# Peptides against a protein of PDB entry 4ASU: the designs that were tried, part 157

Target 1, 270 residues: chain A of PDB entry 4ASU
Amino acid sequence: ATLKDITRRLKSIKNIQKITKSMKMVAAAKYARAERELKPARVYGVGSLALYEKADIKTPEDKKKHLIIGVSSDRGLCGAIHSSVAKQMKSEAANLAAAGKEVKIIGVGDKIRSILHRTHSDQFLVTFKEVGRRPPTFGDASVIALELLNSGYEFDEGSIIFNRFRSVISYKTEEKPIFSLDTISSAESMSIYDDIDADVLRNYQEYSLANIIYYSLKESTTSEQSARMTAMDNASKNASEMIDKLTLTFNRTRQAVITKELIEIISGAA
Target 2, 83 residues: chain B of PDB entry 4ASU
Amino acid sequence: FTFASPTQVFFNSANVRQVDVPTQTGAFGILAAHVPTLQVLRPGLVVVHAEDGTTSKYFVSSGSVTVNADSSVQLLAEEAVTL

## One batch from the design tools (peptide; made by RFdiffusion4, then SolubleMPNN)

Design b2_p18_5_s2 (from b2_p18_5, 16 letters changed)
Fold by OpenDDE base, seed 4:
Structure b2_p18_5_s2 (fold): chain B 270 residues (1-270), chain C 83 residues (1-83), chain A 18 residues (1-18)
Amino acid sequence: as target 1 above (270 residues)
Amino acid sequence: as target 2 above (83 residues)
Amino acid sequence: LQQLIEENAALLEKFLSL
């Protein structure tokens, strides 16, 4: 490589390092906020899911319509955050199809669509964009919930797939169930709640859906920011090492060039 | 007893004597061994009666309340403030 | 920062894939 080539490469890697360092700091700040906001959101969301666990709601086998909601964001450069969700969505879709279920997909965040659209375009109902620029609010979740309920797809059961935050270095892609109003209303295990007005149950289910979506968004956001922070940190370190290596190569190459020039001068060949 | 909003937790798996909740069908008191029920909150006053006799008041906007067979209660408000 | 990311997006992606 010429000195010019090495210099160009050094400049490029130094720029990358600047980017990754800056992104790390931004991700760290967003992560810290996300983690704080996740604490109450988790209590809230888990509280909403508690009914489904306690009531052991089961979908009859004859019910075939299944909705998969994948939760991520529009923003890249966060490691395997999006691919993990997409992978689980694909797996779930395949399993459900093998079981004779009809599967439709909703993507929260454009990255889900970008990964799955080519292979699952016919299964996509809607993709929610503009996710990840700001921390998700309950209002955002409510909008998504409402749009889902108004999609016209009468699902029986669904799965919301998202990355659950474990720690700054760990997340896990998880699935939580969502149920249609009809499925909840017809569940035998709900018999202990039989005195519930149908309108009340409908409204309750709407809140439940919004709650679960909100929870998933908060988990996803926290996971994403932590993953991005880690990715940027690793990239910054790798860039540093590469800069050091290239600097050594530059110095060696420079000396070789000087030596060559001196020989040419001495030999009169130049 | 769990009482939370999306942004705040007021009670997390706490033992309380009674919780008064404003529901769309009417306000009711949740006591120990209350029958399982699902309700939707209306804007109004939540009153939590602790076992120690302390009474806490909250204003809630909307949301849900769940009373389970195991006597666990989830009060989930969209917005809630301490009064 | 966003502009810088966009200008170096291809290189950044390649670098992050290492």
Scores: peptide ipSAE 0.119, ipTM 0.917, DockQ to the pose 0.014
Fold by OpenDDE base, seed 1:
Structure b2_p18_5_s2 (fold): chain B 270 residues (1-270), chain C 83 residues (1-83), chain A 18 residues (1-18)
Amino acid sequence: as target 1 above (270 residues)
Amino acid sequence: as target 2 above (83 residues)
Amino acid sequence: LQQLIEENAALLEKFLSL
């Protein structure tokens, strides 16, 4: 490589390092906010899931319609956040299909569609875009829940797949159950909750769905910002190491050029 | 007893004597060993009676309340404020 | 910043894959 080539490459990598450092700082600020907002959201979301844990709601085997909701965002450059969710969705869809279930998919965030479009386009009902530019609100979750309930697609049970935040360096892709109104109303375990008005149960289910979606969005957002911060930090370190290596190569090449020029002068070569 | 909104936690697995809730079917008091039920909240006053005799008042918007067979209660309001 | 990210997206992806 010529001195010019090495210099050009050094300049390019230094620019990348500046970008990754800036992105790291932005991700760190968003992470700090997301982590604070996740604390109450966990209590709220776990509280909403308590019914399904306590009233072991089972879907009859003859019921075949299963909905998968994958939760991520529109924004890249966050490591394996999107691929992890997509991998879990693919695995779940394959298992359900092998069991003779009908599977439909909802993507929260455009990245899910981008990954699964070629292989699972026929299973997609809807993709929600404009996710991840701002922190998710309960209003956003309510819109998603309402759109799902009004979609006209009848499902018996489903799963919501998202990245649960563990720490700044760790997340885990997890699944939580969702149930249709019909499945809840027909569940034997719900008999202890008898004398509930049908309208009350419908409204309760709407809140339950919105609550679970909200919780999943908050977990996903925190995981994403943390992963992006880590990815940008790693990229910055890798850039630094490459700059050091290229600088050494530059110095060696420069010395070789000088030596060659001296030899040419001494030998009388032009 | 758990009482939370999406943005704030008021009670987390606390023991309380009584909780008065405003539901669409009417206001009722949740006591120990209350029968399992599911209700939706209407805008109104929540009153929490702690075991120490302390009474706390909250205004809530819409949401849900769950009373389980194990006497656990989840009060989940879309919005809630201390009064 | 977003424009810079887009202009350098290919190179940035390479650094993230390392």
Scores: peptide ipSAE 0.128, ipTM 0.913, DockQ to the pose 0.014
Fold by OpenDDE base, seed 3:
Structure b2_p18_5_s2 (fold): chain B 270 residues (1-270), chain C 83 residues (1-83), chain A 18 residues (1-18)
Amino acid sequence: as target 1 above (270 residues)
Amino acid sequence: as target 2 above (83 residues)
Amino acid sequence: LQQLIEENAALLEKFLSL
């Protein structure tokens, strides 16, 4: 490599390091906010899931329509956040297909579509864009829930796949169940719940779906910002190491060039 | 007993004596060992009666309430404020 | 900053993939 090539590469890496340091700070600020907002959201979301866990709602095996909702965002540069969700979605879709189920996919965030478009385009119902620019609100979740319920796809059961936040250094891709109104209303385990009006159950299910989506968005956002912060930190360190290596190479190459020039002068071969 | 909004937690797995909730079908009191039920909240007053005799009042906009067979209760309001 | 990120997005992605 010429001195010019090394210098160009050094400049490029130094610029990357500046960007990654700045992005780390932005991600850190967003993470701190997301973590604070996740605390109540987790209680709220887990509370909404309590019915399905306690009632052990099961979908009959003869029911074949399954909806997969993948939750991520539109923004990259956050490590394996998007790929982990996409991987889980692919695995779930393959397992369901092998079981003879019809699978449809919804992406929350454009990155899901970007990853799965080529292999699963025919299974996509809708992709929700403009996710991740601002912290998710319950209003945002309600809009998504309403759109899903009005999509005309009559699923029997579904799975919402998202990254659950564990710590600043750890997240886990998880799946939570979603059920159609018909599945809930027909579940034998629901018989213990007395005098549930059909309209009440419908409204309850709408809230439940919005609640679960909201929860998933909050978990995903916190996980994403944490992962981005970590990714940017690692990138900054890697850039620093590469700068050091290239600087050494530059110094060695410079010495070699000087030596060559001296030899050419002494030999008269210039 | 869990009572939360998307942005605030009021009670998290707490033991309470009674919770009065405003539902679309009417207000009712949730006591210990209440029969399992699902209800949708209407805008109104929630009153939580603690075991120590303390009463707390809240206004809720909408949401859901679940009473489970294990006597666990999830009161999930879209918006809630302390009164 | 956002503009700078967008201008260097390809380079950043390449760098982060290493």
Scores: peptide ipSAE 0.107, ipTM 0.913, DockQ to the pose 0.014
Fold by OpenDDE base, seed 2:
Parts: sequence; structure tokens; C-alpha cells
Structure b2_p18_5_s2 (fold): chain B 270 residues (1-270), chain C 83 residues (1-83), chain A 18 residues (1-18)
Amino acid sequence: as target 1 above (270 residues)
Amino acid sequence: as target 2 above (83 residues)
Amino acid sequence: LQQLIEENAALLEKFLSL
């Protein structure tokens, strides 16, 4: 490589390092906020899921309609965050199809659609865009829940798939159940919950859905920001090492050029 | 007993004597070993009676209450404030 | 920053894939 080529490459990598350092700082700030907001959201969301765990709600085998909700965002450069959710969605969809179920998909965040468009385009109902620029609110979750309930797709059961935050260096893709009003109302295990008005149950289910979506968004956001922060940190370190290597190569090449020029001067061949 | 909003936790798996909740069907008290039920909150006053006799008051906007067979209770309000 | 990211998006993606 010529001195010019090395210099050009050095400039490019230095620019990348500046970008990754800046992105790391932005991700760190967003992560710190997301982690603080996740603490109450986790208690709230886990509390909402307690009914389904304790009641052991089962969908009858004759019921065939299943909804998969993948939770992610619109923004890239966060490692395997989006691909992890998409991978689990694909696996779940394949398993359900093999069991003779009808599967429909909802994507929260444009990245899910981008990954699954070629293979699952016919199964998509809706994609929610504009996810990840601002921290998710309960209002955002309520809008998603309302749109799902009003979509006209009469699912029997569903799965919400998202990344649960573990630590700054760890997340896990998880699945939580979603049930239709009809499935809950007809479940044998719900018989112990006596004297529940149909309107009360409907309203309860609307809150439950919004609660679960809100929880999943908070877990996903925290996981995404932590993963982005880590990815940008690693990229910045790798860029630093590459700059050092290229700088050494530049210095050696420069010395060789100077030596050649001196020899040409001394020999009169120049 | 768990009582939370999306942004704040008031009680997390706590033992309480009684919780009074405002529901759409009316206000009721949740005691130990209350029958399993599902209710929706109306705007109003939540009163938590601790085992030590301390009483705490909260205003809630909307949400849900779940009483399970294992006597666990989840009070999940959309908005809640201490009074 | 967003402009810089967009201007260097291809290079950034290549670098992060490594």
C-alpha cells in the first residue's frame, strides 16, 4: 500500500472511531434512563402476567388461530437484538404451522418486518413503526393494544416475543402468552373466579394486553440500549487497535520511501 | 400483595391485612383468603391496612385488581399517587 | 451525529461486521 492509501484508511478509521464513541455515549445515556424506568415496569408487567401463570389458561386443540407479536425497534447497530427476536418468531411460526395452526404476525418496530418480509410477508397483519426514538410510554402500549383488539383478526391465543434485560452485557429472548377474551372466558381454570361480569372481563383483558405490551417494550428498550453501548465500545477499541497498527505501517513505509530517495540521490540515478 | 403503576411501585409481594379498592361494580375490601376475583378500577381511593395497623391512602385513576386462589393480589393502576 | 452516521453508514456497517 502507498503512503496515500494508508493515510486514507487511517482517516476513515479515525472517523469511524469518533462515530462509535459518540454513539456509545448516547446509548449509555439512554440505557441509564431505560434501566431506571424498567424497575417499576418489571414489577407492573410481571404482576399482570401472574393471572395467566396461576390460572394455567389452556387453548382448546380445536382452536387454530395464533398471533405472534415480535417486539423490537426501528434502529439498527445494536448487535443481535433484532435477529434474536426474528429467529424465535420464525421458530415459533414453524412449530405452530407444523401443528396445523394458522399463524399471523405483528411486528413492533420496522426491523422485524425488514428481516421477515421475504419469508413471512403473507402472515404479517401490521407493523408498528417509529419505535425506539423515544422511550416507550404506557400510552404507546395502549395504542398498540387497541389496534390489535380492533384489527378484526380473531386469534385464540398468541405469543409476545421480546428481549428481557438481564445485565449490561446480557439479554435473553423470551416468550409470554397472550389470550383472547373468548379463550379466557371459556377456560375451565377460570371457573374459580366467580361472578365476573362480561364487561368487566373485557375491560380487564384490555388492561392486561396493554400491560404486557408495555412491559415488553421496556425490557426490549433496555436490552437494545445496553447491547448498542457494548457494540459501540467494542468497535471503538477495535478501531483504536487498527489505528495503532496502521500508524506503525505508515511510519515503516515512510522510512522506506526516505531511504529509497536517499539512495537515488547518492547514486545519481534520480 | 403487589400494588404498582407503570412508573412506580408501592407494594411488592407485601403482607397486608386489608386493601380497600374502588371498582366499577363498587368499593370492596380484600381480606386474607378472599375468594378469587377479577375487577376493574374506577377513579377513587385505595386504602392499604398494614399488619401493624398503619393505614396508607392512594388515589388511582384506572386499572385492574386480581385476587388469586393462592391469596396473592395484584393491584395494577394506570396512574396512582400517595395521599 | 446523525448526518455523520448516514454519510459513513456503509463503512460503519462493514467495520461493525468484522
Scores: peptide ipSAE 0.102, ipTM 0.913, DockQ to the pose 0.014

Design b2_p18_5_s3 (from b2_p18_5, 14 letters changed)
Fold by OpenDDE base, seed 3:
Structure b2_p18_5_s3 (fold): chain B 270 residues (1-270), chain C 83 residues (1-83), chain A 18 residues (1-18)
Amino acid sequence: as target 1 above (270 residues)
Amino acid sequence: as target 2 above (83 residues)
Amino acid sequence: LEERIKEAEELLEKFLKL
């Protein structure tokens, strides 16, 4: 490589390092906010899931329509955040198909579609875009819930797959159940609940779905920002190492060029 | 007893004497060992009666309330403010 | 700033995939 080529590459990597450092700081700020906002969201979301855990709602085996909601975002540069969700979605879809279930998919965030569109395009109902630029709100979750309910797909049960935040260095891809109104209404375990009006139950279920989606978005966002912060830190370190390596190469190449020029001068071949 | 909005937690697995909630079918009081039920909230007042005799009032918008067989209660409001 | 971040992210993705 010429000195010019090395210099150009050095400049490029130095610029990349500046970008990665800046992105790390931005991710850190977003993470700090997301973590604060996750605390109440987790209480809220776990509270919404309590019914399903306590009632042990089961879907009859003859019911075959299953919905998978994958939760991520539109933004890359966050390590394995998107691929982890997509991997679990693929596994779940394959298992359900092997069990003779009909599977439909909803993607929250464009990255899910980007990963799965070639293999699962026929199973996609809808993909929600513009996810991850701003912190998710309950309004955003409500929009997703409403669109799902209005999709015309009469699922019996489903799963929402998202990254649960554990710590700044750890997340886990998890699955939570979602149930249709009919499945809840017909569940034997629900008989212990007092006479519930059908309209009340419908409205309750709409809130429940929105609540679970909101919770999943908050967990996903926190996980994503922490992972991005780590990824940008690693990228900055890798860039630093590459700068050092290229600097050494530059110095060696410069010395070689100088030596060559001196030899040419001394030999009179110039 | 858990009472939360998406952005704020008011009670987290707390023991309370009674919670009065505004529902679409009417306001009702949730006492210890209340029968399991599901309700949806209408805009109105929530009154929490603590075991120590203190009473806290909240205004809530929409949401849900769940009373489980194990006497756990989840009051989940879309918006809630202390009064 | 958002556009600059997006451009930077795209450049970075290309760089990190290399």
Scores: peptide ipSAE 0.024, ipTM 0.867, DockQ to the pose 0.016
Fold by OpenDDE base, seed 1:
Structure b2_p18_5_s3 (fold): chain B 270 residues (1-270), chain C 83 residues (1-83), chain A 18 residues (1-18)
Amino acid sequence: as target 1 above (270 residues)
Amino acid sequence: as target 2 above (83 residues)
Amino acid sequence: LEERIKEAEELLEKFLKL
């Protein structure tokens, strides 16, 4: 490579490093907000799931319709955030299909669709776009819940798959159950709950679904921002290493050129 | 007893004497060992009676309340404010 | 700011694919 080529590459990598450093700072600010907002959201969401854990709601084995909701975003450059969710969705869909279940998929965020479209296009009911630019609100979750309930797809049970935040350096892809109104109303364990009419139960289930979706969005957002910070930090370090290597190459090449010129002068061959 | 909105936690696994809630079927008081129930909140007043005799008042919008067999209670409001 | 971030992300994606 000529000195000019090396210089051009150095300039390009230095610019990339500036971009990755800037993106790291932006991700850090978004992460700090997301982590603060996750604290109450987790209490709220876990509180909503408490019924299903305590009532031990089971879906009858003869029921075949299963819904998978994958939660991520539209935004890239966050490591394995999207691929981890998609991988678990794919695994779950395959297991359910092998068990003779009908599987339908909802994608929250365009990245899920982009990964699974080729292999699972026929299973998609809907994909929600414009996720991840702004922090998710309860209103956003309510819209998703409402659209699901009004989709006309009569699922028996479902799974919501999302990245749960553990720490700034760790997330885990998790699954939480979703139950249809019919499954809840027919569950033997629900008999202990007194004074429950059908309208109350329907409305309760609507809130429950919105609550779980909201919770999953908050966990996903926090995980994504932390992963993006890490990805941008790694990219910045890799850029730094490349700059160092190219700088060494530049210096060696420069010395070789000087040496060659000196030899030509001394030999009288110029 | 857990009482939260999506953005704020008021009580987290606390012990309380009584919680008065506004539900679509009517306002009722949740006492210790209340029978399990599920209800949907209507806009109205929540009153929390602590074991020490203190009383706290809140306005809530929509949401849900769950009383479980283990006497745990989850009050989840879409919006809630301290009064 | 959001538009500038989007532009930067697009540039970075091109770089990482390279």
Scores: peptide ipSAE 0.024, ipTM 0.870, DockQ to the pose 0.016
Fold by OpenDDE base, seed 4:
Structure b2_p18_5_s3 (fold): chain B 270 residues (1-270), chain C 83 residues (1-83), chain A 18 residues (1-18)
Amino acid sequence: as target 1 above (270 residues)
Amino acid sequence: as target 2 above (83 residues)
Amino acid sequence: LEERIKEAEELLEKFLKL
């Protein structure tokens, strides 16, 4: 490599390092906000899931339609955030298919589609884009819930797959159940609940879905921002190491060039 | 008793004496050992009666309320404000 | 600004794959 090439590469990497440092700071700020907003969202979301846990809702085996909702975002540069969700979605889809279930997929965030579209195109119902630019709101979740319910796919049971935030250095891909109105209404375990009006139950399920989606988005966002912060930090460190290596190479190359030029001058070969 | 909105938690697994909730079918009071039920909230007043006799009032929008067999209650409002 | 961020992200992705 010529000195010029090395210099150009050095400049490029230095610029990248500046970008990664800046992105780290942005991710850190977004993470801090996301973590604060996750606290109430978790209580809210876990509260919404409480019914399913307490009632132990089961889908009959003869019911074959299963919906998988993968929750991530549109934005990359966050380590394994998207691949983890996609991996679990693939695993779940394969397991369900092996069990004779029909599987359809919804992607929240364009990255899910990007990963799974080629292999699972026939199973995709819809992909929600424009996820991750702003903090998710309950309104966003409601829109997703509504669109899902209006998709025309009459699922019996579903799985929402998302990254649950554990700490700044840890997330876990998890699955939570979603149930159709019919599944809930027909569940034997629901018999302990007083006579529930069908309209009430429908509305309740709509809220439940929105609540769970909202919760998943908040968990996902927090996990993503944390992972991005880490990824950008690692990238910045890697860039630093590369800068050091290239600087050494530059210095050595410069010395070699100077030596060559001196030899040419001395030998009269110039 | 858990009472939360997406953005705020008012009660988290708290013991309360009574919660009055506005539902689509009407307002009702949730007491200890209330029968399990699912309801949908209408916009209105939530009144929480704490064990210490303190009464707190909230305005809620839409949402849900769940009373479970174990006497746990989840009041989940889309929006809620303290009054 | 969003476009600039996207461009930067794309460049960064290329860099991280190297």
Scores: peptide ipSAE 0.024, ipTM 0.875, DockQ to the pose 0.015
Fold by OpenDDE base, seed 2:
Structure b2_p18_5_s3 (fold): chain B 270 residues (1-270), chain C 83 residues (1-83), chain A 18 residues (1-18)
Amino acid sequence: as target 1 above (270 residues)
Amino acid sequence: as target 2 above (83 residues)
Amino acid sequence: LEERIKEAEELLEKFLKL
C-alpha cells in the first residue's frame, strides 16, 4: 500500500472511531434512562404474569393454534440482541410445528421481520415498525395488544419472546406465556376465581396482554441499549487497535520509501 | 400486596390489612384471605390500610386487580397518584 | 561518492523531521 492509501485508511478509521464513541455516549444515556424506567415496569409486568403462574393455566392438547410474539426493535448495531430473539423464535416455531401446532408470528420491531421473513413469511401476521427511536410507553403496548386482539387470528396459546435485562454486560432471551380469552375462561384452574363476569374477564385479559407487552418492551429496550453501548465500546477499541497497526505500517512504509530514495541517490539511478 | 403503575411502585409484596378498590362492578374491600377474584379498575379512589393502622389514599385511572388463592394481591393501575 | 552520501544524509534528516 502507498503512503497515500494508508493515510486515507487512517483517516477513515479515525472517523469511524469518532462515530462509535459518539454512539456509545448516546447509547449510555438511553441505557441509563431505560434502566431507571425498567425498575417499576418489572414490578408491574411480573405482577401481571403472577396470575398465569399461580393459576397454572394449561392449554388442552387438542388446541393447536399458537402465537409467537418476538420483541426487539428497528435499530441495529447492538450485538446479538435481535439474532438471539430470532433464534429462540425459530426454535419455538420448529418445536410447535413438530408437535402439530399451527404457528403464527408477530414481530415487534422491523429487525425480527428482516431476519425471519425469508424462512417464515407465511407465518407472519403483522410486524410493528418504528420501535426503538423513543422509549416505549404503555400506550405503545396497548396499541400492539389491540392490534393483536383484532388480528382475527384466534390463537389458543402464545409465547412472547424478549431479552430480559440482567446487567450492563448481560441479558437473557426469555419466553413468557400468553393465553387467549377462551383458554383462560375454559381453564379448570380458573374455577377457584369467584364468578367472574365474561366482560370483566375480557377487559382483564386486554390489560394483561398490554401489561406483558409493555414489560417485554422495557426489558428489551434496556437490554438493547446496554448491548449497543458495549458494541460501540468494542468497535471503538477495535478502531483504536487498527489505527495503531496502520500507524506502524505507515512508519515502516515511510522508512522503506526513504531508504529507496537514498539508495537511488547513492547509486545514481535517479 | 403489590400495587404498581407502569412508572411507579407503591407497594411491593407488602403485608396490608385491607385494600379498598374501585371496580367496574363497584367498590369492594380486599381483606386477608379474600376469595380469589379478578376485577378491572374504574377511575376512583384506592385506600390502603396498613397493619400499623395508617391509611394511604391513591387515585387510579384504570387497570386490574387480582386476588389469588395464596392471598397475594396484584393491583395494577394504568395510572396512579398519591393523594 | 562522499558528496552524494552527504546529500542523502541531509535528505534523510529532512525526512526524519517529518
Scores: peptide ipSAE 0.009, ipTM 0.832, DockQ to the pose 0.004

